Peptides against a protein of PDB entry 3T6J. Designs and how they scored, part 70

Target 1, 375 residues: chain A of PDB entry 3T6J
Amino acid sequence: PIVESYIGFIESYRDPFGSRGEFEGFVAVVNKAMSAKFERLVASAEQLLKELPWPPTFEKDKFLTPDFTSLDVLTFAGSGIPAGINIPNYDDLRQTEGFKNVSLGNVLAVAYATQREKLTFLEEDDKDLYILWKGPSFDVQVGLHELLGHGSGKLFVQDEKGAFNFDQETVINPETGEQIQSWYRSGETWDSKFSTIASSYEECRAESVGLYLCLHPQVLEIFGFEGADAEDVIYVNWLNMVRAGLLALEFYTPEAFNWRQAHMQARFVILRVLLEAGEGLVTITPTTGSDGRPDARVRLDRSKIRSVGKPALERFLRRLQVLKSTGDVAGGRALYEGYATVTDAPPECFLTLRDTVLLRKESRKLIVQPNTRLE
Target 2, 372 residues: chain A of PDB entry 3T6J as posed
Amino acid sequence: PIVESYIGFIESYRDPFGSRGEFEGFVAVVNKAMSAKFERLVASAEQLLKELPWPPTFEKDKFLTPDFTSLDVLTFAGSGIPAGINIPNYDDLRQTEGFKNVSLGNVLAVAYREKLTFLEEDDKDLYILWKGPSFDVQVGLHALLGHGSGKLFVQDEKGAFNFDQETVINPETGEQIQSWYRSGETWDSKFSTIASSYEECRAESVGLYLCLHPQVLEIFGFEGADAEDVIYVNWLNMVRAGLLALEFYTPEAFNWRQAHMQARFVILRVLLEAGEGLVTITPTTGSDGRPDARVRLDRSKIRSVGKPALERFLRRLQVLKSTGDVAGGRALYEGYATVTDAPPECFLTLRDTVLLRKESRKLIVQPNTRLE

## One batch from the design tools (peptide; made by RFdiffusion4, then SolubleMPNN)

Design b1_p12_7_s2 (from b1_p12_7, 10 letters changed)
Fold by OpenDDE base, seed 2:
Structure b1_p12_7_s2 (fold): chain B 375 residues (1-375), chain A 12 residues (1-12)
Amino acid sequence: as target 1 above (375 residues)
Amino acid sequence: ETSVELDTEVAH
């Protein structure tokens, strides 16, 4: 078997400023069969990057073919086990040297195990479809999230010698119609500038890329889905995201006005974006459970994903990228924190919904170290 | 450095 490992100060989720890495490490075995699927995605990455909703001037100048491997984790030491990883965590290195993606396959497999009777916040008619396609849709989302989410976009930089990595005279900000007015100076990084929102903001961008690009027929074809199956995978992927946005409320602390999990905050933001789109795309309905206590149902109108959802996500995702590229911290913070705000304002009444989420909370799944054997 | 990973769902 092919063994991969890494160890060191890598992820900075536990640092409020997003700068200091937590010490972690893993040992894993390569899943050759699953890795082959991700290699097909890598082969299409350069073309798919062009489908993202920003000008080429806001994308990396040179495509660097990354590695993408599916790993079965034998041991993982850290505060949490991710579904996927993109390294290194330095935008400049991603732009100049490239990056590596990994999917922790057996971790995903554990996450797929959901009992129908315990599945919360979905309509009964969606439960079977959700259970059937959650795994496959998640594979699509993870692949897109890591490879084309974290692996996309350009930071505008002025180096220590005063040279720009973009043409100041010709590059236009698509949001303002004006020339670029801000950038990263020497020594400034994504994390140093965006600080407290950097991690969650980037996760939100990556998740949005996943949702946006999963609508592309080529993506679904790469993963082996066509026709009705492809549409079901798309539907379940989007449904899972809006559901996750509701579940995310567990990780919000109203008294401190803060979030305790970057990915969940990101998913809540996406939910807010899609709710704002209106037109019946997403509906969250408070209900009463069989136990007589509060419950809720999330509904996603399949027929409006492309007509309503995609345009809304396109606009939002473009804004995220433009603000990131230009180092516009004020604009980025205003945008992101605006969507990340949790109040009890109608019609959603998110603080009330949070109580419902907490009431229906299930125990977190635990991953136990697996064994290997020869057959 | 930015933390770049995808966490699994922690709620069911």
Scores: peptide ipSAE 0.029, ipTM 0.684, DockQ to the pose 0.115
Fold by OpenDDE base, seed 5:
Structure b1_p12_7_s2 (fold): chain B 375 residues (1-375), chain A 12 residues (1-12)
Amino acid sequence: as target 1 above (375 residues)
Amino acid sequence: ETSVELDTEVAH
């Protein structure tokens, strides 16, 4: 088998400022079958990037073909096991040198191993569909998240010599209709400017790209889904995201007004965006469980994903990208922290819902190293 | 050095 590994100070999620890497390492085996799907995605990446909701001027000038491989993890040493990885964790290097994408396939398989009767916050009618398609939909989401999420977008930069990587006279900010007013100066990076929100903000952007592009038939075709199956994959992917947004409340600490997980904060933000869209797209209903204790149900109207959800996400995603590209920290923080705020204000009463989430919390799963054999 | 990965619920 083809074996891959990496080791070093790589991910920075444990750094409150998102800059210092945590020591991490893994050994994995290449899954050739799934890697082939990702290779097809890579082959379509340049075209799919054009489907993202920002002008070409806000996209990378030159597409650098990345590697994308699905890996079955044999061993992982670190504080958390990701489902997907995009490296390096430097936007400037991604733009100039390229990047590598990895999907940890068997980690995805372990995820959502919850039995049907223990599956929380879903309508009964959605549970079977969710169980059936959670894996495939997540494969799609991971691929899009890593390759076209983290792999997309341009940072406007003025170098040490004063030269710009964009035409100041012709490039227009699609949100303001004006010329570009801000950019990254020499020595400034995504992390240095956006600091405490950088990781979560970027994850939110990547997740949003996944949701947005999973609606594209070409993407679904690459992963082998057509017709009703494709629509079910879309539905479950979106349903999973809104459910994840609710589950995310576990990782909010009210007393400290902070989030402990960047990805979960991102998912909560997306939930807030989709709730704000209104029109019955997403509904969270407090209920009473069979045990007489508080429960909740998340509903996503499938018929409104394209008509209501996509436009809302499109606008939000474009704003995220524009603010990122222009290095507008004030605007970016205002936008992101606004959606990341957790209060008990009606109608959602998120702090109350958090209590429900904690009440229904499952025990953390232990991921055990698999056995290998010669065939 | 922003972390660029996707975590699942099992990872939390």
Scores: peptide ipSAE 0.029, ipTM 0.697, DockQ to the pose 0.123; fails the geometry check
Fold by OpenDDE base, seed 3:
Structure b1_p12_7_s2 (fold): chain B 375 residues (1-375), chain A 12 residues (1-12)
Amino acid sequence: as target 1 above (375 residues)
Amino acid sequence: ETSVELDTEVAH
């Protein structure tokens, strides 16, 4: 088997400022079959990047072909095991030197080990589809999230010599219609500027890219889905996201007005965006469970994903990117924190829903390191 | 500097 490993200070999710990495390491075996799918995605990455909802001027000047490998983790030392990894975590290095992506395939598989009877917050009619397609859809999402999410976009920079990596006279901000008015100065980074929201904001952008691009037939084809299967994968991917947005409330601490998990905060933000889109795209309905206690149901109208969801996500995703590219911290913070705010305001009453989420919370799943053998 | 990983619900 092909073995991959890494070790060092890599991920900074435990740092409120997203700067200091946690020391971690893993040993994993390459899943050749799944890696092949990701390699096909890489082969299409340059083309797919053009499908993202921002001008080429906001995308990397030069496409740098990354590696993408699916890994089955044998051992992982750290505070948590990710589903996917994109390294290095420095935007400037990603932009100029390239990056590598990995999907921790067996970690994803564990996430799908949910019994139907314990599957919360879904309509009964969606449960079977969800169970069937959650795994495949998540593979798609992870691939897009890492490769085309984290791997996309350009930061506008003025270097120490005063030179810009963009043409100030010709590059136009698509949101304002004006010339670029802000950028990263020498010594400024994504993390240093966006600080407390940097990690979650970036995760939100990456997740949004996944949802947005999973609608592209070429993406589904790469992963081997066609026809009705492709549509089901899309549906379940979006459904999983909106459900995750609700589940995310577990990781919000009302007393501190903070989030304890960057990805979950991101998913909540996306839920808010899609709820804001209206038109019956997403509906969260408080219900009463069979036990007489509060419950809830999330409904996603499949027929409105493209007509309502995609445009809403497009606008939001573009705004995320533009604000990121221009280093507009004030605008970015206002946008992101606005969607990340959890109140009990109607109609959603998210704080009340949080109580429901906590009430219906499943026992924490534990990841146990596996053995491997040749069969 | 920004950590880039996709965490599952069970990862944390």
Scores: peptide ipSAE 0.030, ipTM 0.703, DockQ to the pose 0.118
Fold by OpenDDE base, seed 4:
Structure b1_p12_7_s2 (fold): chain B 375 residues (1-375), chain A 12 residues (1-12)
Amino acid sequence: as target 1 above (375 residues)
Amino acid sequence: ETSVELDTEVAH
């Protein structure tokens, strides 16, 4: 078997300032069969990058074909186990040297295990569909998240010699209509500038890319979905995200006004964006469970994903990218923290919903190291 | 990276 491994100070999720890496490592075996789908995605990456909602001037100047492999993890040493990885975690290196993507296939499989009777916050009519397509939709989301999420976008940089990697006279900020007024100086990085919001902000961007691009027929075709199946995968992917946004409240600490998990914060932000879009796209309804205790239901109108959801996400995603590219920390923080704020204001009453989420919390899953054998 | 869990944290 083909064995892959990495080790070192890689992920910075545990650093409040998003800069210092935590020591981690894994040993994994390549899953050749599952890697084939991601190879097809890589083959279409250059074209799909053009579908992202920012001008080419905000995308990488030259496409560098990355590697994408599905891995069955034997051992993962770290504080958290991801479903996918994009490395290196330096945007400047990603755009100049390239990057590698991996999907942790057997880890993803753990997430597929869902018991219908324990599935919270969904309408009964959605549960069977959700269970059926959660796995496949998650594969799509992870692939897009890593390859075209983390793997997209350009940072505007002035190098140590004073040269810019963009034309200051011709490049226009699509949000302001003006010339570029901020950029990264030599030695400045995404993490160093955006600090406390860097990790969650980037995850939010990547998740948004996934939702946005999964609407593209070519993407679904790459993963083998067509017709009604493709539409169901799209629906479940979006439904999963809005549900995740509600579940995310578990990881908010009201007393400290902080989030304890970057991905969950990101998913809450996306939920807020889609709620703000209105028009009945997303509805969260407090209910009473069969046990007489508080419950809730999330509804997503599938007929409004393209007409309401996509435009809202497009605008939001473009803003995320523009602010990231230009190193506009003030603007980025204002935008992101605005959506990440949790209050008990009506109609959502998120703090009250948080109590419901905690009440309905499932037991923590324990992931056990697998064994493998050579035949 | 993206989280393996959407409803439960797996981190220690």
Scores: peptide ipSAE 0.028, ipTM 0.704, DockQ to the pose 0.110

Design b1_p12_7_s3 (from b1_p12_7, 11 letters changed)
Fold by OpenDDE base, seed 4:
Structure b1_p12_7_s3 (fold): chain B 375 residues (1-375), chain A 12 residues (1-12)
Amino acid sequence: as target 1 above (375 residues)
Amino acid sequence: PTSVVLDEEVAS
């Protein structure tokens, strides 16, 4: 077997300022069969990057072919086990040296197994479809999230000698129509500048890339989905995201006005973006459960994903990238914190919905270390 | 960075 491992101070999610890494390590075995679809995705990565909603000047100057491998994890030492990983966590290195992606396949397979009768916040008509396609849609989302989410975009930098990695005279900010007004100075990083919102902001960008690009027929084809199956995978992927945005409220602390989980905060932001798009794309309806207590239902109009959802994500995602590239902390914070704010304002009444989410909270999922043997 | 992480509380 091919064994992969990594160890060190890697992820900074547990640092309030997003700077200090938590000690983490894993040992895993390469799943060659499951890696094949990700290899095909890598083969199309250069072309798919061009489909992202920002000018080439905001993308990496040179495409560096990354590695993408599906892994079956044997042991994981850390506070939280991921489904996918993109490393290194340094944008400058990803731009100049390349990066690696991994999917923890056995984590994806077991982490979110849900019994139909316990599946919350979905319409009955969607539950079977959701259960059927949740796994496949996760594969698509994780692949896109890592490779084309975290693996995309450029930071504008002025080095210690005063040289820029972009042409100040010709590069135009697509949001303002003006020349670039801000950038990262020597020693400044994404995490150092964006600090408290850096991790969640980046996760939001990556998740948005996943939703946006999963609409591309080539992506679904790479993962082996065509026709009605492809459309169902798209629908379930988007449905899962909007549902996750509701579930995310569990991780908000109203009395402290803060979030306790970066990914969940990101998913809530995406929900807010899609709700803002309006036109009946997403609807969250408070209901009464069979127990007579508060419940809720999330509805996604699949017929409006491309016509309403995609344009909304396009605009939002471009703005995320432009603000990231230019190091515009003020603009980025204003945008992101705006969408991440949780109030009880109508019509959504998110704080009230949070009570419902907490009421319907299920027991924590557990994953147990496996073993392996030669056959 | 990572994609989906199990339901662990972390600093924002």
Scores: peptide ipSAE 0.177, ipTM 0.806, DockQ to the pose 0.140; fails the geometry check
Fold by OpenDDE base, seed 1:
Structure b1_p12_7_s3 (fold): chain B 375 residues (1-375), chain A 12 residues (1-12)
Amino acid sequence: as target 1 above (375 residues)
Amino acid sequence: PTSVVLDEEVAS
């Protein structure tokens, strides 16, 4: 078997300012079969990057071919185990040296092992489809999230010698129609500038890339889905995201007005974006459970994903990228915190829904480190 | 690296 490992101060999710890394390490075995699918995705990455909703001037100048492998984790030392990883976390290195992606396959397997009778917040007619396609759709989402989410976009930089990595006279901000007015100066980084929202903001961008690009026929073909199956995978991927946005409320602390999990905050933001799109795309309905206590249902109209959902996500994703590229912290914070705000305002009444989410909270799955042997 | 993670609470 092929063994991979890494170790060091890598992820900064536990730092409120998103800067200090937590010591982490793992040992894993390569899953060759699943890795082959991700290799096909890598082969199409350069073309798929052009499908993202920003001008080429906001994308990396030269494509750098990354690695992508699926891993079965044998041991993981850290505060939390991820489903996918994109390294390094330094944007400048991603742009100049390249990056590597991994999917933790056996972690994903745990994630989609849900019993039908315990599956919360879905309509009954969606549950079987959700159970069937959650795993496959999650593979697609993780691949896109890491490779084309975290692996996309350009930061505008002025180096220590005063040189720019973009043409100030010709590059136009697609949101304003004007020349670029802000950038990263020497020594400034994504984390140092965006600080408390940096991690969640970037995760939101990456998740949005996943939802947006999974609509592309070539992506589903790469993963082996065609016809009705491909459409079902798309539907379940979007459905999973809006459901996750509701589940995310568990990780909001009303008394402190803060979030305790960056990815969940990101998923809530996406839910808010798709709700704002309106037109019946997403509906959250409070209900009464069989026990007589509060419950809720999330409904996604699949016929409106492309007509309503995609344009809304396109506009939002472009704004995220433009604000990131230009280092516009004020604009970025205003946009992101606006969508991340949790109130009890109608019609959603999110604080009330939070009580429902907590009431229906499922037991967390225990991830146990396995042993392995050659026979 | 940045990553997709399961629903784990982290310090913020």
Scores: peptide ipSAE 0.069, ipTM 0.768, DockQ to the pose 0.130; fails the geometry check
Fold by OpenDDE base, seed 3:
Structure b1_p12_7_s3 (fold): chain B 375 residues (1-375), chain A 12 residues (1-12)
Amino acid sequence: as target 1 above (375 residues)
Amino acid sequence: PTSVVLDEEVAS
């Protein structure tokens, strides 16, 4: 078997400023069969990057072919086990030197253990479909999230000698229609500038890329889904995201006005974006459970994903990227914190919904280190 | 690495 490992100060999620890494390590075995799908995704990555909703001037100048491998984790030492990884975490290195992606396949497989009777916040008509396709849709989402999410876009930089990595005279900000007015100076990084929102903001961008690009027929084909199956995978992927946005409320601390999990905050933001789109795309309905206590249902209108959801996500995703590329911290913070704000304002009444989420919270699954053998 | 975490199922 092919064994992969890494160790060191890697992830910065536990740093409020997103700068200091947590000491982490893993040992994993390559899943060759699943890796083949991700390799096909890599083969299409350069073309798929062009499908993202920003001008080429906001994308990497030169495509650097990354590695993408599916791994079955044997041991993991850290505060949490991810589903996917993109390294390095430094945007400047990603755009100039390249990057590597991994999907932790057996971590994703946990999704297959969902019990129908315990599945919360979904309509009964969606539960079977959700259970069937959650796992496969995760593979799609993780692949896109890592490769084309974290692996996309460029930062506008002025180096220590005053040289720009973009043409100041010709590059236009698609949001303002004006020339670029801000950038990263020498020594400035994504994390140093965006600080407290950097991790969640980037995760939100990556998740949004996943939702956006999973609508592309080529993506579903790469993962082996066609026809009705492909549409179901798309639907479940989007449904899972909006459900996750509701579940995310567990990780919000009202007393401190902060989030305790970057990815969950990101998913809540996406939910807010899709709710804002309106037109019946997403509906969250408070209900009463069989126990007489508060419950809720999330509904996603499948027929409006492309007509309503995609355009809304496109606009939002473009804004995220433009603000990131230009180092516009003020604009980025205003945008992101706006969507990340949790109040009890109608019609959603998110603080009330949070109580419902907490009430319906189930014990988390534990990942236990497996054994393996040679046959 | 920037990563996806199964936050619903696994604590991070």
Scores: peptide ipSAE 0.075, ipTM 0.749, DockQ to the pose 0.135; fails the geometry check
Fold by OpenDDE base, seed 5:
Formats: structure tokens, sequence, C-alpha cells
Structure b1_p12_7_s3 (fold): chain B 375 residues (1-375), chain A 12 residues (1-12)
């Protein structure tokens, strides 16, 4: 088998300032069959990047073909096992040197192990569909998230010699209609500027890219879905995201006004964006469970994903990217923290919903190291 | 790496 590994101070999610890496390592075996799908995605990456909702001037100048493999993890040393990885975590290196993507396939499989009777916050009509397509849809989401999420976008930089990597006279900010007014100076990085929100903000951008691009027929074709199956994969992917946004409340600490999980914060933000879109796209309804205690249901109107959801996500995603590219920390923080704020304001009453989420909390999943055999 | 992480609490 083909063995891959990595080790070092890599992920910064445990750093409150998003800068210091946690020591992490893994050993994994390449899944050739699934890797083939990701290679097809890589082959389409340059084209798909053009589908993202920002001008080419906000995308990397030169496409660098990345690697993308699916891995079955044998051992993982770290505080949290990811579903997918994009390295390096330095935007400048991603833009100039390239990057590598991996999907931890057997880790994804663990996430799929949800018993129907324990599946919370979904309508009964959605449960079977959700169970059926959660795995496949998550494969799509992870692939897009890593390759085209983290692997997209340009940072505007002025180097130590005063040279810009963009044309100050011709590049226009699509949000303001004006010339670019801010950028990264020499020595400034994404993490150094955006600090406490950098990780979650970037994850939110990547997740949004996944939702946005999964609507593209070519993406579904790459993963082997067509017709009704493709539509179901899209639906479940979006449904999973809005559900995750609700589940995310578990990781919010009201007393400290902080989040304890970057990805979950990101998913809550996306939920807020899609709720704000209105028009019946997403509905969260408090209910009473069979046990007589509080419960809730999340509904996503499939017919409004493209008409309501996509435009809302497009606008939001573009704003995320523009603020990131221009190094506009004030604007970025205002936008992101606004959506990340958790209050008990009607109609959602998120703090109340949080109580419901905690009440319905599932036991933590246990990930166990697998055994291998030679055949 | 920047990762899609499963729903586990991570200190941040």
Amino acid sequence: as target 1 above (375 residues)
Amino acid sequence: PTSVVLDEEVAS
C-alpha cells in the first residue's frame, strides 16, 4: 500500500489567537479508488475556481495544480481528527508554492454512524434521505471545502520593496465599486491580522464554497451522481449544514461570549446567513419530544436552495473573500462577529435553542484505531 | 493543515 504521513506543529485551532500550531501527526494508507474522484476534481479545479463569486482579480494569478488524495487513517495523534486537510496553512505559500489536500475517508465514515432513532432535529420525512446521503454528500463537501475553499482566493500584498501583487489602478472592489484601499503589508498574514476570528472565518469561507459549488452539475458528475441522486446529494449537503448550525450551539459558551470550536462557529454563521435570507428557505421550529421535553426541527425547502439560498450565500461568500483579500479586519470582524453573535432574540431565540441542543446532546463518538491485514 | 474537523470541542 501507499503510505502517507505528516507530523509537526500544524493546526492552530487551539490557539486563541489562531497562530500557534498544535503538535499533530498521522499515518495513513492511500485509498486509490476514492483518490481517483478527487483527482477528477483537481482536473476541474481551474475551471471551477472561475465559478466562485468574486472577480478573477481576487483569485490567484497562476493556478498551481495541487495534490488530492483520499486516506484511510491508521493512527492519528492530536486533539482532534479532521475529515479533510489542506496544507500548508499559510496563504502566501498556497498562492506561490501550491498546496496539498487530503480526505480522511475512514474518519468521514465514522461521522456517518448515526442511528435513525437518535437522529435529532430533522423531520421524519428527511431522516431516511439524510442517512442515505450524508456520507456521499459529505465527501463532496470535504472535497470542495479543501480544494476550492481553502485553495481559493488571493491576498492583496505589498511586499517589503513596496511592490503590489495587484494593479492598484484597475482592480476594483466589487462590494464598494472603488479601488482597493487596504492590503497586507510585508510580514502581515491572515492569522496575524484576523487573529481570534481567523480560523473560524476561513472555515466559514471554505464551508460556504462547498455549499455554493456543490450546486454545479460538473461537481456532482465528478463524484458520480446524476439525476435525482445528484439533487438529493445537494439537498442533504445543505440540510446537513443548517442542522450543523443548530448543533453548533453546543460549542458556544454564553457566560464567556465565546466559541469553543471553529468549524461549528462557522456553521452557525452560515445558518444565520441562510435564515436571514428568509422566504421560507430555512425554518427552525421548537417542538416537544415524545418524552415531553423540549425538542426542535430544522426544515430546508429544497425548492428554494437555488432561488433563495444560492444568492444569499453568493453575496455573503463574496463579502468574506473581499474582506479577506483586502485585509479589512474591521469590516471582516464586524461582519463575522455579527453573524456569530448568539442571543435570545426572537424569532430564533438561539439561547433557548441552545438549551434544547444540550438537552438532546448525543454521547461523544469514540474513534478507535483500525487493524490491517495483508491479503 | 487547515481541516474539516468533526464536531469536537477545541479550545480556541
Scores: peptide ipSAE 0.065, ipTM 0.770, DockQ to the pose 0.134; fails the geometry check

